# Ledger of designs, part 129: peptides against a protein of PDB entry 4M9S

Target 1, 135 residues: chain A of PDB entry 4M9S
Amino acid sequence: SRGLVGVECITPYSYKSLAMALQRCVEVLSDEDRSALAFAVVMPPGVDIPVKLWSCVIPVDICSNEEEQLDDEVADRLKRLSKRGALLSGKRMPVLTFKIDHIIHMFLKHVVDAQTIANGISILEQRLLEIGNNN

## One batch from the design tools (peptide; made by RFdiffusion4, then SolubleMPNN)

Design b1_p30_5_s2 (from b1_p30_5, 15 letters changed)
Fold by OpenDDE base, seed 3:
Structure b1_p30_5_s2 (fold): chain B 135 residues (1-135), chain A 30 residues (1-30)
Amino acid sequence: as target 1 above (135 residues)
Amino acid sequence: SEEEKRLLEEIREQALRGLRESLEELRKRE
């Protein structure tokens, strides 16, 4: 499998302006999109990451036999997240990438379970090594 | 935490390597 099993993100931030805005954004997300957002915590903030690398940690319920289809599904989820405030920033050129900002990353670090974060990092590292060995 | 920082740094390095490799592959396909 290329992705992780999704987890829900629950925010303890209800009364701070930024927290309120983020909470509203998270609450209106689908379960799948919310899971994708949660696993964005394993990505380094401020770095443009290709969709292929995102697909290593973004949970996908239906895995296609074609890698391109998996990337498309991941891209769609990330695109939806990028339309929700400042959750993600997308870039199309020279390749399709997405970036998580420091503020959002900091938020996720506090609301995503520590074990989930650790597992996500481990899986990402493993997938990146596999990709590196195959290239 | 320091552990978190180390892990994030490692991921950053790996992500950057992966990015370079991906771009190289794309160039070869063009």
Scores: peptide ipSAE 0.311, ipTM 0.736, DockQ to the pose 0.021
Fold by OpenDDE base, seed 1:
Structure b1_p30_5_s2 (fold): chain B 135 residues (1-135), chain A 30 residues (1-30)
Amino acid sequence: as target 1 above (135 residues)
Amino acid sequence: SEEEKRLLEEIREQALRGLRESLEELRKRE
């Protein structure tokens, strides 16, 4: 199942052309990158999020048992998203972070299915608890 | 590096606050 609905959504945007442009950007993504973008909806817009926290919610289909490699894979996906219609904004210094803007976030809230959002929230909350308990 | 650790901790703290708020807002829509 895809986290992003391929159906034309009722756009809250005053300009339908913007919604269509974003939809086109999403359609050309790989399944993995599209899934990553879908789960970005759980992130707060306008906040620089470290890759470590992104890795808590971004699904990885193939990864090694090494957590370091997990972060690298997540980073690669986020980097690709940042190059596709500026879906994300990346910063390399002082630490690697990615940020979703308010416009993209609002778009995602309307096109990502409710179950995907709920799952993302649940997964993220669980991972955050685990991080807290392991300290 | 120690400097990187400090910066990461600060960024993580800010991110976690934002995450908490965002999650609460999203749950209200469910």
Scores: peptide ipSAE 0.515, ipTM 0.897, DockQ to the pose 0.031
Fold by OpenDDE base, seed 4:
Structure b1_p30_5_s2 (fold): chain B 135 residues (1-135), chain A 30 residues (1-30)
Amino acid sequence: as target 1 above (135 residues)
Amino acid sequence: SEEEKRLLEEIREQALRGLRESLEELRKRE
């Protein structure tokens, strides 16, 4: 599921114009990028998250045993989101990270389907367990 | 470098802590 399809932008904050702008930005995204954005809601706002951790929740269609390939695809999606309405904030040094702003996160919290959030949590938990076991 | 390694580890740890906290908060809202 896309998680953001057909969502009416109802936000608790007074930035109606911002919410509307964000909604428009979301609507023009590709299905893949929109899905990626939806799952960004599970990330903590204001924290620089390495791409590797983003890859734990961002769904990718690439069937590869190479984690690096998956990370690259995720990075590309996140970069696009960063460039489109500054939905994310990218940082290249010392490592490539992306951060979701509090305002964007609050927006997503209210517009992303509950099921998508639940799925994102489940996926992330599963992947983190896998990473933890590999450490 | 060792400095780089330390920095990378710090970033990873901070991210993981934040992530765990976020998950806990989201679970509570469900």
Scores: peptide ipSAE 0.514, ipTM 0.892, DockQ to the pose 0.029; fails the geometry check
Fold by OpenDDE base, seed 5:
Structure b1_p30_5_s2 (fold): chain B 135 residues (1-135), chain A 30 residues (1-30)
Amino acid sequence: as target 1 above (135 residues)
Amino acid sequence: SEEEKRLLEEIREQALRGLRESLEELRKRE
């Protein structure tokens, strides 16, 4: 994935300070965390999303035969994002979920590469179909 | 517990509805 356009932050926000702060947060992320953040753009803002659903779009480089390991790795990445400028908000009870705020989502829509968005949509749709068929 | 089960289902349903709406919106803009 191409991830985020990290060179210049162009957002519709009138507050330059917010855009600059978000850009700085993105720049200090690791490549894997930045990629995870990029794919968060496909998630609906303001909705608590279970880690299982996040794992459908968050790319993980580890090869695991255990689904639990995949979810744990995804959760770790999302937790780090939550700690970095509140890019996400985590909730542990009743189940571990993460939510992207509207402000962050709007930011991502303008800075995430179009191909990354397209890929994220495609991957998510495919994975959701698979999950649905297994239920 | 049954209560926990119901809550989990609610969270999943809400998430899935949101996902479908988000995906549709993103597709229309492409």
Scores: peptide ipSAE 0.510, ipTM 0.893, DockQ to the pose 0.029; fails the geometry check

Design b1_p30_5_s3 (from b1_p30_5, 16 letters changed)
Fold by OpenDDE base, seed 3:
Structure b1_p30_5_s3 (fold): chain B 135 residues (1-135), chain A 30 residues (1-30)
Amino acid sequence: as target 1 above (135 residues)
Amino acid sequence: EEKERRELEEIRRRALEGLRRSLAELKERE
């Protein structure tokens, strides 16, 4: 399976209410937004990540080959996530970045499917290699 | 402009360094 596990989240958090709230937030997401959130697990928590790098891991099945359009689509998804339960934090200046907080990241580590994590790593590594070769 | 350039470079550097660390950590868990 790909994405977030549908099973009730068991977290090490002392605040069960937070886990429940996060679970509810995840459940109401669209499939594409939930997928985007799942792949956020590969990002380091607390780091402002440019959209360009997010686009390396966020899956977009049907998109124009134009890089700008890809980034825009990814940005839109991340913006939606940032508006829902503060799943992400966005900054516009000096460049558009998104950051996953430690709490959310830890939550994702527990609820994201292992195969999804593996895929995210593989995809990111591949994209970074490609970027490196083009530089 | 030079200040802005340096800020952008720093953001990129931190992001890439963070990604490398994250990847390494996640691989160790697999």
Scores: peptide ipSAE 0.456, ipTM 0.880, DockQ to the pose 0.028
Fold by OpenDDE base, seed 5:
Structure b1_p30_5_s3 (fold): chain B 135 residues (1-135), chain A 30 residues (1-30)
Amino acid sequence: as target 1 above (135 residues)
Amino acid sequence: EEKERRELEEIRRRALEGLRRSLAELKERE
């Protein structure tokens, strides 16, 4: 699996204590949730992002590839991440959104594998083009 | 209802604009 799996916190991150805490949080995540968190690096920090946009980058098993289930599965993962301290912040009204904070985002930029970032960008760009063409 | 609609539109707009910037920044680092 690609993402934060097995990633050790070896970064020049200024907040060492926070980095350590984040590492602990990552270690206790499931593989699926860690992957979701890794791909959060492609999201803009401090912005409430609708679940639909999250679903453009967060990998979901093919068994959940049905459009009806995709957003729900993604939302569940993001909800779990939001319950893990400061990893994500969720809002339910007026629409379900999730936000990554700047500090967390900066951490992810340093610890997420470059290939994972590249893949996330590619996937997101492709899906956004598809959405744009359908609108 | 109109206020809610405007709020939703703003959320979507901000999200998309933010995404574009974020993607550009990430690509620049590569």
Scores: peptide ipSAE 0.472, ipTM 0.884, DockQ to the pose 0.028
Fold by OpenDDE base, seed 1:
Structure b1_p30_5_s3 (fold): chain B 135 residues (1-135), chain A 30 residues (1-30)
Amino acid sequence: as target 1 above (135 residues)
Amino acid sequence: EEKERRELEEIRRRALEGLRRSLAELKERE
């Protein structure tokens, strides 16, 4: 996945200043956090998504075979994103969830490459099928 | 405990429903 490596402001976005600010926020992220943010584009805006579902699409380069550690690593990345220009909003109770706002989601739809979006969709669809078959 | 369980189930239901809608919308634009 290429993630947000080629972020160019080619957005007809009426808020040029906001787009520039968001680009600056993205540029200072680590590679791992930028990758996580890129895949957030497949999430529905304005919906509290449990970490378990985030872990279905957020790539983790090195993780133990334990699922619990995967969720913790994903949660840490999402927490960092929530502290960086409010890219995400977190909620701890009753369960840890993260939400992407409409404005951020709209930005991501314009700057994330089509292949990354397609990959994220495919991965998420596969995971949802697995969850459906196990229940 | 029962109230908490119901709240968790509702969060999961909403999340899954949102995901399905989002996926459909993203596919229509590609």
Scores: peptide ipSAE 0.464, ipTM 0.882, DockQ to the pose 0.029; fails the geometry check
Fold by OpenDDE base, seed 2:
Structure b1_p30_5_s3 (fold): chain B 135 residues (1-135), chain A 30 residues (1-30)
Amino acid sequence: as target 1 above (135 residues)
Amino acid sequence: EEKERRELEEIRRRALEGLRRSLAELKERE
């Protein structure tokens, strides 16, 4: 899965300058952070999403068997994204959440690989079902 | 503590609802 298309995409964005700026921001990201950003496309724009839900779609290299540690790793990635070009907006209280803005989300819809989007949807659906069944 | 709990629950609820809507929208575009 290529995640984000690394090629200068001809964006239908009328805001060429913004698209270029965003593209530059994406290009300088690590592979892991770029992957995380790619999967952000499946999140609803403008909604504060708890890290736990982000962790359902963000691929994390297995560092620990503890779910809490996975959330921390995801949070760190999302924090980096929030600091870089305001790709995400983080809130710490009352719970750590991250939100993708409409503009960024629209950008991602055009630059993220269709297969990545499909995979993200599938993964999220599966995880949501699991969460629902465990409650 | 109760207020915080309610806020957390609301955030979670909104997030889940948003996710479901987003998923539906993304599926319709494919």
Scores: peptide ipSAE 0.447, ipTM 0.877, DockQ to the pose 0.029

Design b1_p30_5_s4 (from b1_p30_5, 17 letters changed)
Fold by OpenDDE base, seed 3:
Structure b1_p30_5_s4 (fold): chain B 135 residues (1-135), chain A 30 residues (1-30)
Amino acid sequence: as target 1 above (135 residues)
Amino acid sequence: DKEREERERAIREQALAGLRRSLAELAERE
């Protein structure tokens, strides 16, 4: 299955069709998976991002502060997203990473509310500062 | 395996650099 990377919007119709298809894919997601997808908008498109960095922005309600469980839960969500409409592209080697395509990212910029984007940025900035200070 | 660790480090560094740039761009648009 060719990832969405090869889809050039040649006509307004193709764009509309793609947007409609993506919207349908989003509508059938669970609330948790949809939330995870929404926060993907803060990630740079076209970059392979390790799960550990995804875990900094994706909200997970885990009672245990075990980092390993957090990463596993995040990975499972991202895997589900990668299987549904190729919303993400996953790589297992050398490190488990996920990438958002430019087309999907552009779609998210239009459909994700401004408050969610702002929150995601704030959360990610905070987590990155914490990581930087712990190094 | 040192080679594996180096690859993992490189991927992490590239990802972090990308994130920082993306955040800076988003912050400027707010």
Scores: peptide ipSAE 0.350, ipTM 0.843, DockQ to the pose 0.028
Fold by OpenDDE base, seed 1:
Structure b1_p30_5_s4 (fold): chain B 135 residues (1-135), chain A 30 residues (1-30)
Amino acid sequence: as target 1 above (135 residues)
Amino acid sequence: DKEREERERAIREQALAGLRRSLAELAERE
């Protein structure tokens, strides 16, 4: 139960209606999908991010020892998020990517726990170092 | 195939550059 359990929607936004709508969308998500959405806060808004990079930060309990299934499971979660209230925008070509909108990202910055953000940053930094050293 | 690979590489590089900037900005606010 780590990440979005205590979403106190204190948004200074003039658009209280949008914040309320987003809050309702988040509340109906599964725990797994809600966790995936929480970690989207570490991604830069408006940038098309390949699924491989999303898989570095999204926690997935892989029932199988095969790393190849990780990308598919992550992609499925991101697809579900993209279908619910346009939380993410997906592109299939040339590579499967997902991006977070600035409005959604700003909402997440206010509702996601600071420790979750810190953990996401540390995980991403570690994975980026590993990718950079393999190149 | 080469053009597709180049596009994929460009998208990855742009994503990585964006991630590094975002991480730096988040680190400055903590």
Scores: peptide ipSAE 0.350, ipTM 0.843, DockQ to the pose 0.029
Fold by OpenDDE base, seed 4:
Structure b1_p30_5_s4 (fold): chain B 135 residues (1-135), chain A 30 residues (1-30)
Amino acid sequence: as target 1 above (135 residues)
Amino acid sequence: DKEREERERAIREQALAGLRRSLAELAERE
């Protein structure tokens, strides 16, 4: 998935230092973790999102179709992102959630490919319709 | 257990509302 590979950090960020730091953090990620981070752009910044909702948009290529394994794998990816440059903020209680900060979200808006964003939106909209009908 | 379930539901509902708004905003920019 080409989502973050072409991140030429042409960020209009007045703070070159922050953009450079974020770019470096992205470059050291695995392809799978970079993909997960790319899809974080579709999440609302500043909102604690349960892992189950993250699993709706984060692509998992290798894991079995077992729902429990999917959530665990997604959680592990998000945990790694939270440890690397605080790209995400995790909370364990009362429910495991992850939040993207506004500054990271703004960065992603500038560097994530438009097609990746469009795909993420489409996938999430479809999944949310399914969840909303079950609640 | 009931209090935990209620908190979980509230977090989920807030997240879903935020997601819907975010998706609408992103769709308008494309």
Scores: peptide ipSAE 0.357, ipTM 0.846, DockQ to the pose 0.030
Fold by OpenDDE base, seed 2:
Order: C-alpha cells, then sequence, then structure tokens
Structure b1_p30_5_s4 (fold): chain B 135 residues (1-135), chain A 30 residues (1-30)
C-alpha cells in the first residue's frame, strides 16, 4: 500500500490544473504527513471531525501507547496539513476539529491507492465499534 | 467500483455516528 507516497503521475481528476497544484503540495510533505492525508479520504467531507476520531485512522508511531500522546501527535500532523494550502481546515472551538473539503476529498479518491482506502475504512469501522462498545 | 462507492458511503455514515459520540464525550470532559 502506497498511500500518497510517490504521487507523481497525472491523475484522472477532472480538474487537471487543480490536481497538479495539489500534487505539488503533496510532494513537499513528509512521509508521515502524506500518510495522514491519505487516510483522510475515509472521513466524510465537509464535517468538522474531532481529533479523537481522526486518531482512529491516522497512523502514528509513537514511543508511548498513551492515548493522550496519540491525540497530540495526530493533532500536530493535522495542523501541518491545515497549513499546506486547503488540504484541511481546523477549528479550535468548541473542540479541536479538522475538516476535509469536498474538492480535496474528491482528489484523494482518485489518487490514493485503493488498498489504502480499504484499509482505512476497515480500521475506522473497527475503532468506531470499539468506541461504541465502551460507551 | 460500485461496491467501493457503497462502502465509502457506509463508512461516512458510521463516521458521522462516531463523530456524535466523540463530541459528547469531549464535551463532558471540558
Amino acid sequence: as target 1 above (135 residues)
Amino acid sequence: DKEREERERAIREQALAGLRRSLAELAERE
């Protein structure tokens, strides 16, 4: 599974100029940030999603398994993505949330590896079930 | 491809449900 790592080819995206611009933005990201962006494709576009929910799908390799550290690391990645053009939009109030726009989401659907999408969906489904059962 | 699109719609619905729960939990902690 490649995620967004190595996205260099022409996309079938209907808006080629936008696709090219987005590709340039993706190319300058770190591998970790590109991975985070790839998994954003599983989120519903236009929805302000709390960091806790993002943490269900964003792959993080941290030294500690502490949940609090996980959320902080995820938040940092999402914040960086928010600073890279219109990749994500963040809100701090009432709670820290991030949103993927429809256009970006549409782009990701075309460029993110199909297996990555499938994996992200499966991971999110599993995590949501776990969260639901703990309530 | 159709199956993929249906699955993507389903996960979006689940994400929305999860979002509601997450917001409720966070609101209680603040």
Scores: peptide ipSAE 0.210, ipTM 0.713, DockQ to the pose 0.023

Design b1_p30_6_s1 (from b1_p30_6, 14 letters changed)
Fold by OpenDDE base, seed 1:
Structure b1_p30_6_s1 (fold): chain B 135 residues (1-135), chain A 30 residues (1-30)
Amino acid sequence: as target 1 above (135 residues)
Amino acid sequence: SFLEAIEKLVKEHGVATREELAALSRRLAL
């Protein structure tokens, strides 16, 4: 199993309308979906990323960390995020992909703490090596 | 290798370039 333990986002109060709206959107997410959103900061904005690559960084609960279930669980989380405040954009054809918008990514860069970002980088590096060895 | 290059970019910059990740994504999607 390649399950990951998620890290919470930091949502500081802001008087700017966009920041306030996004903060509230994040606050109403489940812990698991919020963690998924936090680690989305590791991906470059504006790129259609396949679920397989998202699965390298999206945290998965121990209850759903079996290898055959990981991609499906990640896809479900990303789908929920795509329907919640348009935090992500989903694309089914030709391959199931998700994309983070520049505005959302910029927001995450400021509200996701340095430790979460560092963890995401380390996890992605590790998983890419594993994929490379198995590819 | 290409994967090593991606790892290096992520480590140094926090994210890989859009073009490199797009290329990797295409490979993984095939």
Scores: peptide ipSAE 0.022, ipTM 0.535, DockQ to the pose 0.022
Fold by OpenDDE base, seed 3:
Structure b1_p30_6_s1 (fold): chain B 135 residues (1-135), chain A 30 residues (1-30)
Amino acid sequence: as target 1 above (135 residues)
Amino acid sequence: SFLEAIEKLVKEHGVATREELAALSRRLAL
């Protein structure tokens, strides 16, 4: 993984520097990728989450409701985030998964507004319910 | 099954715990 796992900020200055670096990475993202990053806060940090579950929380407007197309679009966004300051860590084998680092997650919890977090949780719950009811 | 596990998680918790998400990931790898 390329994440910030194991990074420790033992001084206020170190934390500030890391926060500033993360803020710069966020500012250069497209609106769509920034939105995806915001909703990543819903996922537990340090866990390899399959793209299928990411697709339950990442907002995407696609022409088709087919799960395969949704997963592809979500995967592309998550891949871009992985390349932008290692905001996520991707793993292709055996299953395509992405993981959010604890430091990144903690950063997002303070930057993303409470309503967005609540909406993300609600969306995830709704999508999981739909998947369960339709099968 | 994977789908049954999702249904159980929604019914019991509304959202998956860290451990349950990890279990789902392993099931998808099969």
Scores: peptide ipSAE 0.025, ipTM 0.496, DockQ to the pose 0.019
Fold by OpenDDE base, seed 2:
Order: C-alpha cells, then structure tokens, then sequence
Structure b1_p30_6_s1 (fold): chain B 135 residues (1-135), chain A 30 residues (1-30)
C-alpha cells in the first residue's frame, strides 16, 4: 500500500508553494523510496539517527534476515533520499546517520496517511522490544 | 531499562520525544 496519500495530494500545509515543490520531488521517487520517505515521519526531526534505528522502521524487502544486509539496504535508500533535494541529510562520522529536517517532517505529517504512521509506530515499538531483549 | 522507557513513550504518545530518541540513537551509535 502507498505510504503517501497519492502521488499528488491537496495539503493544508501553510507553505503551499513549498508543499507543491515537495510533492513533485515525491512523484519522481521509486515506489520503494517513496515508502521509505513516508515512514521517516516516525523519526524526530532535526536529530541525527543511526542507520540501525532507521532500519527499525524503513520497510525493506531483502533476501535474508541478516542485520548487516538490512542496514546496508536501508542506508542505500536513505542515501538516495538525501540526493533528492533536502529530503534527508546524511552524516558519516562518527557513525552513519541520517536526519530529517523540520520542514520535511511537517510536510510528511500532512501527506502521510494515518494508517502508515500508526504502522510505523507499531513497527518501531516491536523492533525496539526485540533489540532490548537481545541485549 | 532505557529501551523500556522508550517503548512506553512510543506506546503512550505514538512517538518518543526528540531528546529520548536522540539518547537512544547515541547509545546505538556506540
């Protein structure tokens, strides 16, 4: 299912011109990258989040359940998003992290459907439990 | 545990606070 409410949507976002520009950016994404972007709304804006934590919420279809492969694929998706305007920003040191900016996060809050947000929250909670139990 | 606290925040509020998630992120980055 789509994480965003359609390719084009009417947004109540006050920065309407910016919203339109962002919508165009979203339209050119692959389905996989667009889905990843949708789930980014779960993360707090303005925080450098390690790839391992991103991997808890970004949906990835990988051949194996190996954690390293998951992290690598998630990182690749986030890197692609970081190359599309200002959707995300990456930082390699001290560890590979990605950050969503406040303005992008606000946009996503308006265009990502409630079910996707709820799913992302649920998935994050579940994965955090798993990480906590394995440590 | 700290992770349990984050889980509770997610459950109760939908998303953990910026500060708590930042703290978690730092721990995971170690």
Amino acid sequence: as target 1 above (135 residues)
Amino acid sequence: SFLEAIEKLVKEHGVATREELAALSRRLAL
Scores: peptide ipSAE 0.030, ipTM 0.559, DockQ to the pose 0.020; fails the geometry check
Fold by OpenDDE base, seed 5:
Structure b1_p30_6_s1 (fold): chain B 135 residues (1-135), chain A 30 residues (1-30)
Amino acid sequence: as target 1 above (135 residues)
Amino acid sequence: SFLEAIEKLVKEHGVATREELAALSRRLAL
């Protein structure tokens, strides 16, 4: 499945300039960061989500199998996204969390492939069960 | 249950409001 659906943007926004700005932000991302952004659509908007939960949906295949290193790599990707047009908002206390805004989420919902969304939800469900059962 | 597992994880990681848990649950139900 593909992450983002091409350059063609179907937007419900009345403000065309905002849609264009968001599209430009997406286009300048690396392939890895763009993929991370695509899977961010699985998370509910407006919620401060801890990095550990983000790591359940953000695909990371270039790191050690150690949990701490996985979370660090995910955090780095999310930090980069937060610095690119404020695609995410980060908080450091009480734990490191990231939040996707409603406007960004709505944009992604229209440009991310439906199969990618379905896969992300399935992966999240599986990982949460595994982590929850092992705690 | 799956819901209990989510609740534990959310609370353990410092994002423990009922509203936040409900929002996550709604998203997973889609």
Scores: peptide ipSAE 0.021, ipTM 0.578, DockQ to the pose 0.021

Design b1_p30_6_s2 (from b1_p30_6, 16 letters changed)
Fold by OpenDDE base, seed 5:
Structure b1_p30_6_s2 (fold): chain B 135 residues (1-135), chain A 30 residues (1-30)
Amino acid sequence: as target 1 above (135 residues)
Amino acid sequence: KFLESLEEIVKKYGVATREELEELSRRLRL
């Protein structure tokens, strides 16, 4: 799995069963969805993040000519994650957003490798700078 | 510049607080 390590999550809370369930959920994901989930660790937990911001960090295999197409692909991935074990929570109003729960984020923080996290941060930073330069 | 981009997102979408953005910035070590 890209960026994920099969290590049991260690938490200050009694979430062993949840951690095991989450690991199973991760294992059955497609490669692309699993990759998206890995990079979700970059986002702050408990925050409704618009798809545009997600698209700055979620890797997409196909380059699109339009930003909307990129956002749509990212949204589809995040939507699947939302439906698969409630890994994310989606809202459509006022704008399509997705939120990672604190518990899920804590899990990811322990199972996503440091290099993937660093890469995600770097990518997010770079793309936000680019957006700022273009506007 | 990074923070300005985040602020623009918040202004446009109203989906994050200033505190949440600051936390994100901290995590990104910016």
Scores: peptide ipSAE 0.103, ipTM 0.713, DockQ to the pose 0.022; fails the geometry check
Fold by OpenDDE base, seed 1:
Formats: C-alpha cells, sequence, structure tokens
Structure b1_p30_6_s2 (fold): chain B 135 residues (1-135), chain A 30 residues (1-30)
C-alpha cells in the first residue's frame, strides 16, 4: 500500500515549482522509503527526534524482532531520506536524531493519506503505552 | 501517561524541550 497520494496536489505555496520539485523527489523514492516519509508527518517539524521515537512510527517489515535491529533499519531509511533531496536532517551527536523541516512537513500534510496519518498516531500511542507500562 | 513516557525519553537523550513535547502531544491528540 502507498502512503502518499500519487497525484499532484494543490499547495498553499507561493512557489508552485517548489511543490512540483518535492513531488518528483517523492515519486522517485522506493516504496519502503516513501512509506517512511509518509509517517514522518506525525512528528512535529523542527524538532530533533531520537531514532527510538522514529522507530515507534516508521513501519519496518524486513528485519528481526530485536529492537536494536529495528532501530538500525529505521536509521538507515531516515539516512536515505536525509540524502534524497534533504527531506530530513540528521544529527549524530550526542544522540542520533532526525528532524523534518517545516516546508517538507507542510507539503506532506497535503499529500499524505488521512488514514496513514491516523495509523501512524495509533501505532505511536500503542508503543508509548508499552514503554510507559514497562517503567 | 504518554507524555510522561515521552518526557523520560527526552530526559534520557536531552534532544527536545518541554514545549516541543507539548506540541508533539497535541499533534498526536494525546
Amino acid sequence: as target 1 above (135 residues)
Amino acid sequence: KFLESLEEIVKKYGVATREELEELSRRLRL
């Protein structure tokens, strides 16, 4: 299933060419990376989010059940997104984090399917509940 | 609470402010 709408959207951007460029960047992504980008819309823009929190919302289907392996796979996907049109910004020290820019986030809010957003929120809620119960 | 769990993670890693966590909570409808 595709988390992003495959059609051109109408954005509030003053520069339509920028929206078109972003659309092209999204279209050339792999299905897995595009899905990861879609779920990034759940996070607030401009915030350095640790990989552990990203791993609560980014779907990973090809990995072991080990939590550390999941985090590594998520990190790899986010790194690719960071390099592909600078869709994300990575920070290595002191802790590995990733941040989504306001412009990219605004674009995603217009093109990501509403059900994908709802699913991402639900998944994050579930994972955070589990973390809280284990404290 | 979900927010408490987030606060613990943020405290551990030191990567977000209280305001950022509150915004995250709002966006997540938590």
Scores: peptide ipSAE 0.058, ipTM 0.675, DockQ to the pose 0.021; fails the geometry check
Fold by OpenDDE base, seed 4:
Structure b1_p30_6_s2 (fold): chain B 135 residues (1-135), chain A 30 residues (1-30)
Amino acid sequence: as target 1 above (135 residues)
Amino acid sequence: KFLESLEEIVKKYGVATREELEELSRRLRL
């Protein structure tokens, strides 16, 4: 996986138990969900991010070229993460959004592979430009 | 152009503040 499984969790958290709990939560995820969580680190914490923007960074293999299908698949992954240890928080109004909290984000910044973070930022930037050009 | 693209997306969905978008843009440039 992308540097989350089998890696010792080193965090600045005062409560080591929280870090351990988060690490355990990450370890039991599927590879695809763990990847989604890893790439969540590129998003700003505490911000309700539309699924459309999440789809710019969450790696999904789809058969269709329809962006709506991509968004749906991404949404499903994020929903699973939301249900697993509250790794994300979802809102349905005004549009479907997901938020990563500061604590989880800080955890991810310390455990996600640096190259994964860099790749995620690069991918997000590229796809945002593409979306912007289409608007 | 990049920031403008973000603003357009946010405008469409209405889910982020200007400050949040600027922060996102800044982070992506890092």
Scores: peptide ipSAE 0.164, ipTM 0.773, DockQ to the pose 0.021; fails the geometry check
Fold by OpenDDE base, seed 3:
Structure b1_p30_6_s2 (fold): chain B 135 residues (1-135), chain A 30 residues (1-30)
Amino acid sequence: as target 1 above (135 residues)
Amino acid sequence: KFLESLEEIVKKYGVATREELEELSRRLRL
């Protein structure tokens, strides 16, 4: 099993129109998609990141250790997020990547629990090291 | 080791510039 546990979000921007819109978008997400969005905060904004890297931090409960299944599930979640209020931007060529915008990232940075952010960054780093060691 | 892992990812996928790699590295080390 790969992924992270524990997501808490509190919005301090309830009186800002943009923040209100984002809040509504977040509220209608499924628990799984909302978790995926929360952990997207660990990624640097404005960078096209391949699904392989996203799969290191987005929490997915899969029994199989097959990489393809994990990447597919993560890709589906990210795709759904990209369709909802442009929370992410997807790009298929040359490889499937997703990017978080600066404004969305700024929002998440303030609403996602600080411990979740810290844990997410740490785990992502660990997963990257593991990938590197297995190659 | 961490940077080497990132470089491998960039090489494998060919999707990141050096600047993006540096930003990613910085972000992950925070």
Scores: peptide ipSAE 0.099, ipTM 0.716, DockQ to the pose 0.021

